Peptides against a protein of PDB entry 3QIS. Designs and how they scored, part 27

Target 1, 334 residues: chain A of PDB entry 3QIS
Amino acid sequence: PSLELSRREFVFENVKFRQLQKEKFQISNNGQVPCHFSFIPKLNDSQYCKPWLRAEPFEGYLEPNETVDISLDVYVSKDSVTILNSGEDKIEDILVLHLDRGKDYFLTISGNYLPSCFGTSLEALCRMKRPIREVPVTKLIDLEEDSFLEKEKSLLQMVPLDEGASERPLQVPKEIWLLVDHLFKYACHQEDLFQTPGMQEELQQIIDCLDTSIPETIPGSNHSVAEALLIFLEALPEPVICYELYQRCLDSAYDPRICRQVISQLPRCHRNVFRYLMAFLRELLKFSEYNSVNANMIATLFTSLLLRPPPNLMARQTPSDRQRAIQFLLGFLL

## One batch from the design tools (peptide; aimed at target 1 E283)

Design b2_p14_7 (made by RFdiffusion4)
Pose (drawn by RFdiffusion4):
Structure b2_p14_7 (pose): chain A 293 residues (1-134, 168-310, 319-334), chain P 14 residues (1-14)
Amino acid sequence: PSLELSRREFVFENVKFRQLQKEKFQISNNGQVPCHFSFIPKLNDSQYCKPWLRAEPFEGYLEPNETVDISLDVYVSKDSVTILNSGEDKIEDILVLHLDRGKDYFLTISGNYLPSCFGTSLEALCRMKRPIRERPLQVPKEIWLLVDHLFKYACHQEDLFQTPGMQEELQQIIDCLDTSIPETIPGSNHSVAEALLIFLEALPEPVICYELYQRCLDSAYDPRICRQVISQLPRCHRNVFRYLMAFLRELLKFSEYNSVNANMIATLFTSLLLRPPPSDRQRAIQFLLGFLL
Amino acid sequence: PSEFELLHEEYNPH
């Protein structure tokens, strides 16, 4: 049971939020007998690697002496973007490739991460006047820029918030917001609209903070009480919530053109603005509908 | 100017 590896060291340079990278290598069974390989967790872990990293394939069978290409894939999603933004985690790791009844092969993962305004808290963004990778703001300039674009160009946009944008443009929009305060956000209206949804989803702390979440559901049927729960939010969260509710009510005025109705808004934005750490789903859409109407 | 437009202009980061 022996393996030959084309390489054991891999570099993921300039890793960005939601941008896929692949570092490929070849495994060859140079032994005399067939072997089984698999990636294993390091002593006392649950997984063989961190969430932003994946092996494809992560296990297999090799006769002597067939070869197999292994793809080491890096993808920073909403699950890891905040800790990598913060520096709580780095683009580094060790993969232990394990031969069943045999040697262990140690693969070193290195590289660097570029922080994004996506996955950054509303509070910190309101405190940063300049782009992240170039008195506090009422709302983060990035969310204002996305909403400003949609307000200017997308009020009459067919199927707004119902048609997915382009992956390439989403990344261009994110990088644009990470590095500039542009005159125009690049990409189609559908891409800008989806980037807004991704922005809300990627927030480390939702627009409606986690501890106020349950109170919102309980209060879902009393508009006076719902507004008061909103008053308990920090200034920046309260402002973002009010700003978005005003923006969505503005879009409802053009529903005959943009097909944006209360039904779609409630089911789309409720889960983004109001996330927990069922029929609660119903009190939640009721909570949000109370503001839209 | 709509109520949202006035609110939006107040939040302008520029």

Design b2_p14_7_s1 (made by RFdiffusion4, then SolubleMPNN; from b2_p14_7, 7 letters changed)
Fold by OpenDDE base, seed 2:
Structure b2_p14_7_s1 (fold): chain B 334 residues (1-334), chain A 14 residues (1-14)
Amino acid sequence: as target 1 above (334 residues)
Amino acid sequence: MSEFEKLLKSYDPR
C-alpha cells in the first residue's frame, strides 16, 4: 500500500485559548490495493497527538484512487492552557500516519501560542501589572515559578513576603477586577444573569481584550462578560479555594465561624479574590427582583468553580460532598 | 459604600 499526502507540514499561527483552528490536507491511495490508515502513538506516547490537537478522521479505509480530507484541529482547552502559558508545552507535535502493512508518514505540526490570562495562576496574575501579551515569555516562566514558591511559603506560614525590591503585587488579578467591575456597573439589573449563555464570538473578544489591554469597558453582552468570569475561574490551574483546603471547607460547611477561619488560611491573592467575589455576589443578590439571581443558584454555580475537589478526589465526590460545598459557599452569600 | 464598593476601590489596578 502507498499514500500520497497533499501536505506534511502544518503551521498554526497565533493559537489562542478556546479558539479553534483547522488545517486540512488530503491523503490519496496511489496504490493498487485498499489500505487502512491510522494515526498512531510514538514509541513513548500514550496518544497519537498532544491534548490540544486532533485529527479527523484519525483512521479509515481508502480504496485504490480514493482521496480523503483530514482535518487537523487545534483547540486549547482549560486542560492545555496552563502548560502552554508557561511554555512547558508548545504548539509543536509530530503525527505518525501509519499505513497498515505500509510505511509511516510523518506530519510536522508547528506554530506559536499566544499566552492568556486564562489558565494563569492567581499568584502570577497578581504580579502582572500589564496585560499578559505585553509580558515577555521568559518573565512569565519566572513569575509562575516565583508564584509557586510564594504560595508554598504562604501556606507554610513562613516569613511574610519580604516587601523587598519587587513591585508590590496586585491585591487581585486585574482581569478579575475588570470583569467584576463591568458586571457591577452594567449587569446588576440584567435579567437571567449567569443563567443565559454568552456568545462564542463575544467570549473570544473578551479573552483577547483581557490578554492584550486594560480596557475601560469590556466588549460584549452582560451574559458574555458573566460567562467569561465563569470560564476564567474554571481555567485557573489552582481554584480560588486551594485544593489543600477543600476537605476542611466540607468539614466546616455548617459552621460559619470555622468557614471564615479556613478562608483566612488561603494565600493572600486567593483570599482577596474570594472576598472580592463573595462581596460582588452579595451585591448582585440585592437586585434579585431584576436579575432573577438567588443565593442557591449562585452557590450551586460558583461552588463547582471556586471549591473544586482535588484531582485525586474528583471521581469520588458524593452528592453529600457537593451539598456541603454548596452550604459552605452559602455561608458567605447570606 | 457597600463592602463590595470598598473592595472595588481598594483593589483597583488602574
Scores: peptide ipSAE 0.675, ipTM 0.974, DockQ to the pose 0.883
OpenDDE base, seeds 1, 3, 4, 5: peptide ipSAE 0.673, 0.674, 0.662, 0.669; ipTM 0.974, 0.974, 0.973, 0.973

Design b2_p14_7_s2 (made by RFdiffusion4, then SolubleMPNN; from b2_p14_7, 8 letters changed)
Fold by OpenDDE base, seed 3:
Structure b2_p14_7_s2 (fold): chain B 334 residues (1-334), chain A 14 residues (1-14)
Amino acid sequence: as target 1 above (334 residues)
Amino acid sequence: MSEFEKLLASMDPR
């Protein structure tokens, strides 16, 4: 069996968080026998492609002289955004198109990723006074490394922030501040806030706006701005309540005094963001007659974002653990 | 200004 491929090199320029890109090519059976094709893992890989890439179809049959279109889809989700923002991973892959009883055909995937404030650590964002797209990629790496070291120092209660050489970090990321400022000014009376989904096009505009500018006003509907806040919190590599404190939050869920003590042990940026969000959500709850927002809905929604189980515990989350997590947040909303 | 408006203003990144 043999295949003819219309293209073997694919370039995905300006890949962005949550922006789907597609490149298509054709494969043709130029042989005289039916053939089965499949994308196969390389040696030592578990998957035929990186998590941000997909082939569709990834397998199939071709009769003699049959042609099929294959789509190569690039989509950076929350699961890939952090490693792409740091430059740990890149928009580069090699696909192996295997032909049963035939040859392997190699496809080269290349491109560039445009960093996002989505999927960037709270620590790095607190140091980032300019939009992420204005920051050189080399400096983003340094900011993430420095942010990791400062998180560790903060958790260890050791060295005071060396106030000397680096500009004073923001109290909260500008992106969170901008989202919450907008929602507070314009969305407090918005019916079904956090219950109605945003528009995908508006979400992309909001992401691009926050990545490239410090706007006076965020574009899009209040629902899209609200959902953008949820997406931002979901995409954080470390949740607002650090994984290290997860179990202690559950254990303290029914003691509001202990809950406040647990929060006081968060890294400064995480603690500030948590307190800021809780203050905002309590303010939003005063407008419940207009926005249909209640404490139970908000606690349920934000618990999954702010108080995520550590990756090693995700598969073991009990209904009791979820209820404790919700109760923990309720103690800050009421 | 509410307490929240004061908090918001105190954290303005601009």
Scores: peptide ipSAE 0.531, ipTM 0.957, DockQ to the pose 0.917
OpenDDE base, seeds 1, 2, 4, 5: peptide ipSAE 0.530, 0.524, 0.530, 0.524; ipTM 0.957, 0.956, 0.957, 0.956

Design b2_p14_7_s3 (made by RFdiffusion4, then SolubleMPNN; from b2_p14_7, 8 letters changed)
Fold by OpenDDE base, seed 3:
Structure b2_p14_7_s3 (fold): chain B 334 residues (1-334), chain A 14 residues (1-14)
Amino acid sequence: as target 1 above (334 residues)
Amino acid sequence: MSDFEKLLESMDPR
């Protein structure tokens, strides 16, 4: 069997978080026999492509002289955004299109990723006084490394932040501040806030706005701004309540005094964000007659975002653990 | 100003 490919090199320029890009190519059976094609893993790879890439279809049959269009879909989810923001991964891959009893055809994927404040650590974002797209990529790496080291020092209660010549970190990421400021000013009376989904186009505009500017007003509906806050919290490489405190939050869920002590042990930025969000959500609950927001709904929604199980425990989360996690947050909302 | 509004202003990154 043999194939002819219309293209073998693909360039995905300006790849962004949650923005789907597609490149298409045609494969043609120029042989005299039916052929089965499939994308196959390289040697030592478990998958035929990186997590941000997909081929559609990834396999199929072609009769002699038959042609099929294959879509190469690039989509950076929450699962790939952090490693792309840090430059640990890149928009580069090689696909192996295999023919059963035939040859391998290599496809080259290349491109560039545009960093996002989504999927960036709270520690790094507290050091970024400018939009992430204004920060040189080399400096993003340094900020993540420095942020990791400062987080570890903060957890160990060791050296006070060397108030040296480095600009003082923000108390909270500007992106969270901007989202919450907008929601507080404009969305407190919004019916079905956090219950109605945003518009995908508006979400993309909000993400792009936060990545590129410090706006006076966030574009889009209140629902889209609210969902953007949820997406931001979901995309964090580490949840607002650090993974190392997860079990202690569950264990303390029915003791409000211990819950406050657990939160006091968070890194400064995480603790500030947690307290800020809880203060905002308590303020939002005062408008429940207008926005239909209640403590149980908010606790249920934000628990999955703020108090995520560590990756090693995620598959083992019991309904009891989930209820304890909700109860933990309720103690800060009531 | 609510206590939250004061908090919000005290944390303004601008």
Scores: peptide ipSAE 0.524, ipTM 0.957, DockQ to the pose 0.920
OpenDDE base, seeds 1, 2, 4, 5: peptide ipSAE 0.518, 0.511, 0.517, 0.518; ipTM 0.955, 0.955, 0.955, 0.955

Design b2_p14_7_s4 (made by RFdiffusion4, then SolubleMPNN; from b2_p14_7, 7 letters changed)
Fold by OpenDDE base, seed 3:
Structure b2_p14_7_s4 (fold): chain B 334 residues (1-334), chain A 14 residues (1-14)
Amino acid sequence: as target 1 above (334 residues)
Amino acid sequence: MSDFEKLLESMNPR
């Protein structure tokens, strides 16, 4: 069997978080026999492509002289955004299109990724006084490394932040501040806030706005701004309540005094964000007659975002653990 | 200003 490919090199320029890009190519059976094609893993790879890439279809049959269009879909989810923001991964891959009893055809994927404040650590974002797109990529790496080291020092209650010549970190990421400021000013009376989904186009505009500017007003509906906050919290490489405190939060869920003590042990930025969000959500609950927001709904929604199980425990989360996690947050909302 | 408004202003990144 043999194939002819219309293209073998693909360039995905300006790849962004949650923005789907597609490149298409045609494969043609120029042989005299039916052929089965499939994308196959390289040697030592478990998958035929990186997590941000997909081929559609990834396999199929072609009769002699038959043609099929294959879509190469690039989509950076929450699962790939952090490693792309840090430059640990890149928009580069090689796909192996295999023919059963035939040849391998290599496809080259290349491109560039545009960093996002979504999927960036709270520690790094507290050091970014400018939009992430204004920060040189080389400096993003340094900021993540420095942020990791400062987080570890904060957890160990070691050396006070060397108040040296480095600009003092923000108390909270500007992106969270902007989202919450907007929601507080404009969305407190919004019916079905956090219950109605945003618009995908508006979400993309909000993300792009936060990545590129410090807006006076966030674009989009209140629902889109609310969902953007949820997406931001979901995309964090580490949840607002650090993974190392997860079990202690569950264990303390029915003791409000211990819950506050657990939160006091968070890194400064995480603790500030947690307190800020809880203060905002308590304020939002005062408008429940207008926005239909209640403590149980908010606790249920934000628990999955703020108090995520560590990756090693995620598959083992019991309904009891989930209820304890909700109860933990309820103690800060009531 | 609510206590939240004061908090919000105290944390202003601008």
Scores: peptide ipSAE 0.539, ipTM 0.958, DockQ to the pose 0.924
OpenDDE base, seeds 1, 2, 4, 5: peptide ipSAE 0.536, 0.527, 0.535, 0.530; ipTM 0.958, 0.957, 0.958, 0.957

Design b2_p14_8 (made by RFdiffusion4)
Pose (drawn by RFdiffusion4):
Structure b2_p14_8 (pose): chain A 293 residues (1-134, 168-310, 319-334), chain P 14 residues (1-14)
Amino acid sequence: PSLELSRREFVFENVKFRQLQKEKFQISNNGQVPCHFSFIPKLNDSQYCKPWLRAEPFEGYLEPNETVDISLDVYVSKDSVTILNSGEDKIEDILVLHLDRGKDYFLTISGNYLPSCFGTSLEALCRMKRPIRERPLQVPKEIWLLVDHLFKYACHQEDLFQTPGMQEELQQIIDCLDTSIPETIPGSNHSVAEALLIFLEALPEPVICYELYQRCLDSAYDPRICRQVISQLPRCHRNVFRYLMAFLRELLKFSEYNSVNANMIATLFTSLLLRPPPSDRQRAIQFLLGFLL
Amino acid sequence: PSEFEELHEEYKPP
């Protein structure tokens, strides 16, 4: 049971939020007998690697002496973007490739991460006047820029918030917001709209903070009480919520053109603005509908 | 100017 590896060290340079990278290498069974390989957790872990990293394939069978290409894939999603933004985690790791009844092969993962305004808290973004990778703001300039673009160009956009944008443009928008305060956000209206949804989804703390979440559901049927729960939010969260509710009410005025109705808004934005740490799904849409109407 | 437009301009970053 022996393996030959084309390489054991891999570098993921300039890793960005939601931008896929692949580092490929070849495994060859140079032994005399067939072997089984698999990636294993390091002593006392649950997984063989961190969430932003994956092996493809992560296990297999090799006759003497067939070869197999292994793809080491890095993808920073909403689950890891905040800890990598913060520096609580780095683009580094060790993969232990394990031969069943044999040697262990140690693969070193290194590289660097570029922080994004996406996955960054509303509070910190309101404190930062300049792009992240170039008195506080009422709302983060990034969300204002996305909403400003949609307000200017997308009020009459057919199927706004119902048609997915382009992956390439989403990345361009994110990098644009990370590095600049542009005159115009690049990409189609559908891309800018989706980037807004992704922005809300990627927030480490939702627009409606986690501890106020349950109170919102309980209060879902009393508009006076719902507004008061909103008053308990920090200034930046309260402002973003009010700002978005005003923006969505503005879009509802053009529903005959943009197909944006209360039903779609409620089911789309409720889960983004109001996230927990069933029928509560009903009180939640009721909570949000109380503001839209 | 709509109520949203007035709010949006008030929130415009310097």

Design b2_p14_8_s1 (made by RFdiffusion4, then SolubleMPNN; from b2_p14_8, 7 letters changed)
Fold by OpenDDE base, seed 1:
Structure b2_p14_8_s1 (fold): chain B 334 residues (1-334), chain A 14 residues (1-14)
Amino acid sequence: as target 1 above (334 residues)
Amino acid sequence: MSDFEILLESMRPP
């Protein structure tokens, strides 16, 4: 069996968080026999491609002189954004198109990723006074290393923040401040806030705006700005309530005093973001007649974002654990 | 200013 490929090199320029890019190529059976093709894992890989890449179709049959179009889809989800922001991963891969009883065909995937404030840690973002696209990649790496060291130092209660350092971190990320400032100013009376989805084009504009600028106004509808806040919280590598405190939040869910003690143990940036968000959400609840927002809806929605189970426990979350997590958050909304 | 507006302004980036 033999295949002809219309292209073998693919370049994905300016890959962004949540922006789908597609490149297509054709494969043709130039042989005299039917053939089966499949994308196969490289040596030591479990998957035929990286998590941000997909081939469609990834397998199939071709009759003699048959041609099929294959789409290579690049999409950076919340599951890939953090490792691409850090430069731990890159828009580079090699696909192996295997022909049964034939040869392998190698496809080269390359490109560049544009960093996002989405999927960046709260600690790193609190050190970023400028938009992430203005931050040199070398400084992003340093900010992540410093963020890890400060998280550890804050958990160990070892170092008072030297109030005299010329580079005092922000109290909250500028991106979350901008989202909440916009929602507070313009969305408190928005009917069905957090219930109506945003527009995908507006979400992309909001992401691009926050990645590239410090806007006076966020573009898009209040629904898109509200959804952008949810996406931001979901994409955090470490949730607003750190994984280390997850079980203690569940255990304290019915004791408001212990709940507040648990929150007091968060890293400074996480604790500030949590308190800031809870204050904002309590403010939105005052406008429930206008925005249709209620405490149970908000607690249910934001619990999955703010109080995520650690990766090792995700598959084991019980309905009781979910109810405790909701109850924990309700104690800050009521 | 609401208590939240005061908090919001206190958290304003420079």
Scores: peptide ipSAE 0.494, ipTM 0.951, DockQ to the pose 0.951
OpenDDE base, seeds 2, 3, 4, 5: peptide ipSAE 0.479, 0.492, 0.489, 0.493; ipTM 0.949, 0.951, 0.950, 0.950

Design b2_p14_8_s2 (made by RFdiffusion4, then SolubleMPNN; from b2_p14_8, 6 letters changed)
Fold by OpenDDE base, seed 3:
Structure b2_p14_8_s2 (fold): chain B 334 residues (1-334), chain A 14 residues (1-14)
Amino acid sequence: as target 1 above (334 residues)
Amino acid sequence: MSEFEKLLESMRPP
């Protein structure tokens, strides 16, 4: 069997978080026999492509002289955003299109990723006084490394932040501040807040706005701004309540005094964000007659975002653990 | 200013 490919090199320029890009190519069976094609893993790879890439279809049959269009879909989810923001991964891959009893055809994927404040650590964002797109990529790496080291020092209660010549970190990321300021000003009376989904186009505009500017007003509906806050919290490489404290939060869920003590042990930025969000959510609850927001709904929604199980425990989360996690947050909302 | 508005302003980026 043999194939003819219309294209073998693909360039995905300006790839962004949650923005789908598609490149299409045609494959043609120029042989005299039916052929089965499939994308196959390279040697030592478990997948035929990186997590941010997909081929559609990834396999199929072609009769002699038949043609099929294959879509190469690039989509950066929460699962790939952090490694792309840090430059640990890049928009580069090689796909192997295999013919059953035939040849391998290599496809080259290349491009560039545009960093996002979504999927960036709270520690790094507290050091970014400018939009992430104004920060040189080389400096993003340094900020993540420095942020990791400062987090570890903060957890160990060791060295006070060297109040030296480095600009003092923000108390909270500007992006969270902007989202919450907007929601507080404009969304307190919004019916079905956090219950109605936003618009995908508006979400993309909000993300792009936060990545590129410090807006006076966030674009989009209150629902889109609310969902953007949820997406931001979901995309964090580490949840607002650090993974190391997860079990202690569950164990303390019914003791409000111990819960506050656990939160006091968070890194400064995480602790500030947690307190800030809890204060905001308590303020929203005062408007429950207008916004239909209640403590149980908010606790249920934000628990999955703020108090995520560590990756090694995620598959083992019991209904009891989930209820304890909800109860932990309820103690800060009531 | 509510207590929350005071917190919000205290957390304002420069």
Scores: peptide ipSAE 0.528, ipTM 0.956, DockQ to the pose 0.945
OpenDDE base, seeds 1, 2, 4, 5: peptide ipSAE 0.519, 0.517, 0.524, 0.524; ipTM 0.955, 0.954, 0.955, 0.955

Design b2_p14_8_s3 (made by RFdiffusion4, then SolubleMPNN; from b2_p14_8, 7 letters changed)
Fold by OpenDDE base, seed 3:
Structure b2_p14_8_s3 (fold): chain B 334 residues (1-334), chain A 14 residues (1-14)
Amino acid sequence: as target 1 above (334 residues)
Amino acid sequence: MSEFEKLLLSMRPP
């Protein structure tokens, strides 16, 4: 069996978080026998492609002289955004298109990623006074490394922040401040806030706006701005309540005094964001007659975002653990 | 100003 490929090199320029890009090519059976094609893993890879890439179809049959279109889809989810923001991964891959009893055909994937404040750590964002797209990529790596080290020092209660040489970090990321300021000003009376989904186009505009500017007003509907806050919290490489404190939050869920002590042990940025969000959500609850927001709904929604089980425990979360996590958050909303 | 509005302003980026 043999194939002709219309293209073997693919370039995905300006890849962004949650923005789907597609490149298409044709494969044609120029042989005299039916062939089965499939994308196969490279040696030592578990998958035929990186997590941000997909081929559709990834396998199929071609009769002699048959042609099929294959779509290469690039989509950066929450699962790939952090490693792309740091430059640990890149928009580069090699796909192996295999023919049963035939040859391998190599496809080269290349491109560039545009960093996002989504999927960036709270510590790094607290050090970014400018939009992330104004920060040189080389400096993003340094900011993440420095942020990791400062988080560890903060958790260990070791070294006071050396107040001397570096500009003081923000109390909260500007992005989360802007989202909450907007929601507070414009969405307190919004019916079905956090219950109605936003528009995908508006979400993309909000993300691009926060990545590239410090807006006076966030574009889009209140629902899209609310969902953008949820997406931001979901995309954090580490949840607002650090993984190290997850079990302590569950264990303290019915003791409001211990819950407050656990939160006091958070890194400064995480603690500030948590307190800020809880204060905001308590303010929204005062407008429940208008926005249909109640404490149980908010606690249920935000618990999955703010108090995530560590990756090693995700598959083992019991209904009791989830209820304790919700109860922990309720103690800050009531 | 609500207590939240005071907090919001106190946490404002420069």
Scores: peptide ipSAE 0.522, ipTM 0.955, DockQ to the pose 0.928
OpenDDE base, seeds 1, 2, 4, 5: peptide ipSAE 0.513, 0.511, 0.520, 0.518; ipTM 0.954, 0.953, 0.955, 0.954

Design b2_p14_8_s4 (made by RFdiffusion4, then SolubleMPNN; from b2_p14_8, 6 letters changed)
Fold by OpenDDE base, seed 3:
Structure b2_p14_8_s4 (fold): chain B 334 residues (1-334), chain A 14 residues (1-14)
Amino acid sequence: as target 1 above (334 residues)
Amino acid sequence: MSEFEKLLEAMRPP
């Protein structure tokens, strides 16, 4: 069996978080026998492609002289955004298109990623006074490394922040401040806030706006701004309540005094964001007659975002653990 | 200013 490929090199320029890009090519059976094609893993890879890439179809049959279109879809989810923001991974891959009893055909994937404040750590964002797209990529790596080290020092209660040489970090990321300021000003009376989904186009505009500017007003509907806050919290490489404190939050869920002590042990940025969000959500609850927001709904929604089980425990979360996590958050909303 | 508005302003980026 043999194939002709219309293209073997693909360039995905300006890849962004949650923005789907597609490149298409044709494969044609120029042989005289039916062939089965499939994308196969490279040696030592578990998958035929990186997590941000997909081929559709990834396998199929071609009769002699048959042609099929294959779509190469690039989509950066929450699962790939952090490693792309740091430059640890890149928009580069090699796909192996295999023919049963035939040859391998190599496809080269290349491109560039545009960093996002989504999927960036709270510590790094607290050091970014400018939009992330104004920060040189080389400095993003340094900011993440420095942020990791400062988080560890903060958790260990070791060295006071050396107040001397670096500009003081923000109390909260500007992005989360802007989202909450907007929601407080414009969405307190919004019916079905956090219950109605936003528009995908508006979400993309909000993300691009926060990545590239410090807006006076966030574009889009209140629902899209609310969902953008949820997406931001979901995309954090580490949740607002650090993984190290997850079990302590569950264990303290019915003791409000211990819950407050656990939160006091968070890194400064995480603690500030948590307190800021809880204060905001308590403010929204005062407008429940208008926005249909109640403490149980908010606690249920935000618990999955703010108090995530560590990756090693995700598959083992019991209904009791989830209820304790919700109860922990309720103690800050009531 | 509510207590939240005071917090919002106190947390404002420069």
Scores: peptide ipSAE 0.548, ipTM 0.959, DockQ to the pose 0.945
OpenDDE base, seeds 1, 2, 4, 5: peptide ipSAE 0.537, 0.531, 0.541, 0.539; ipTM 0.958, 0.956, 0.958, 0.957

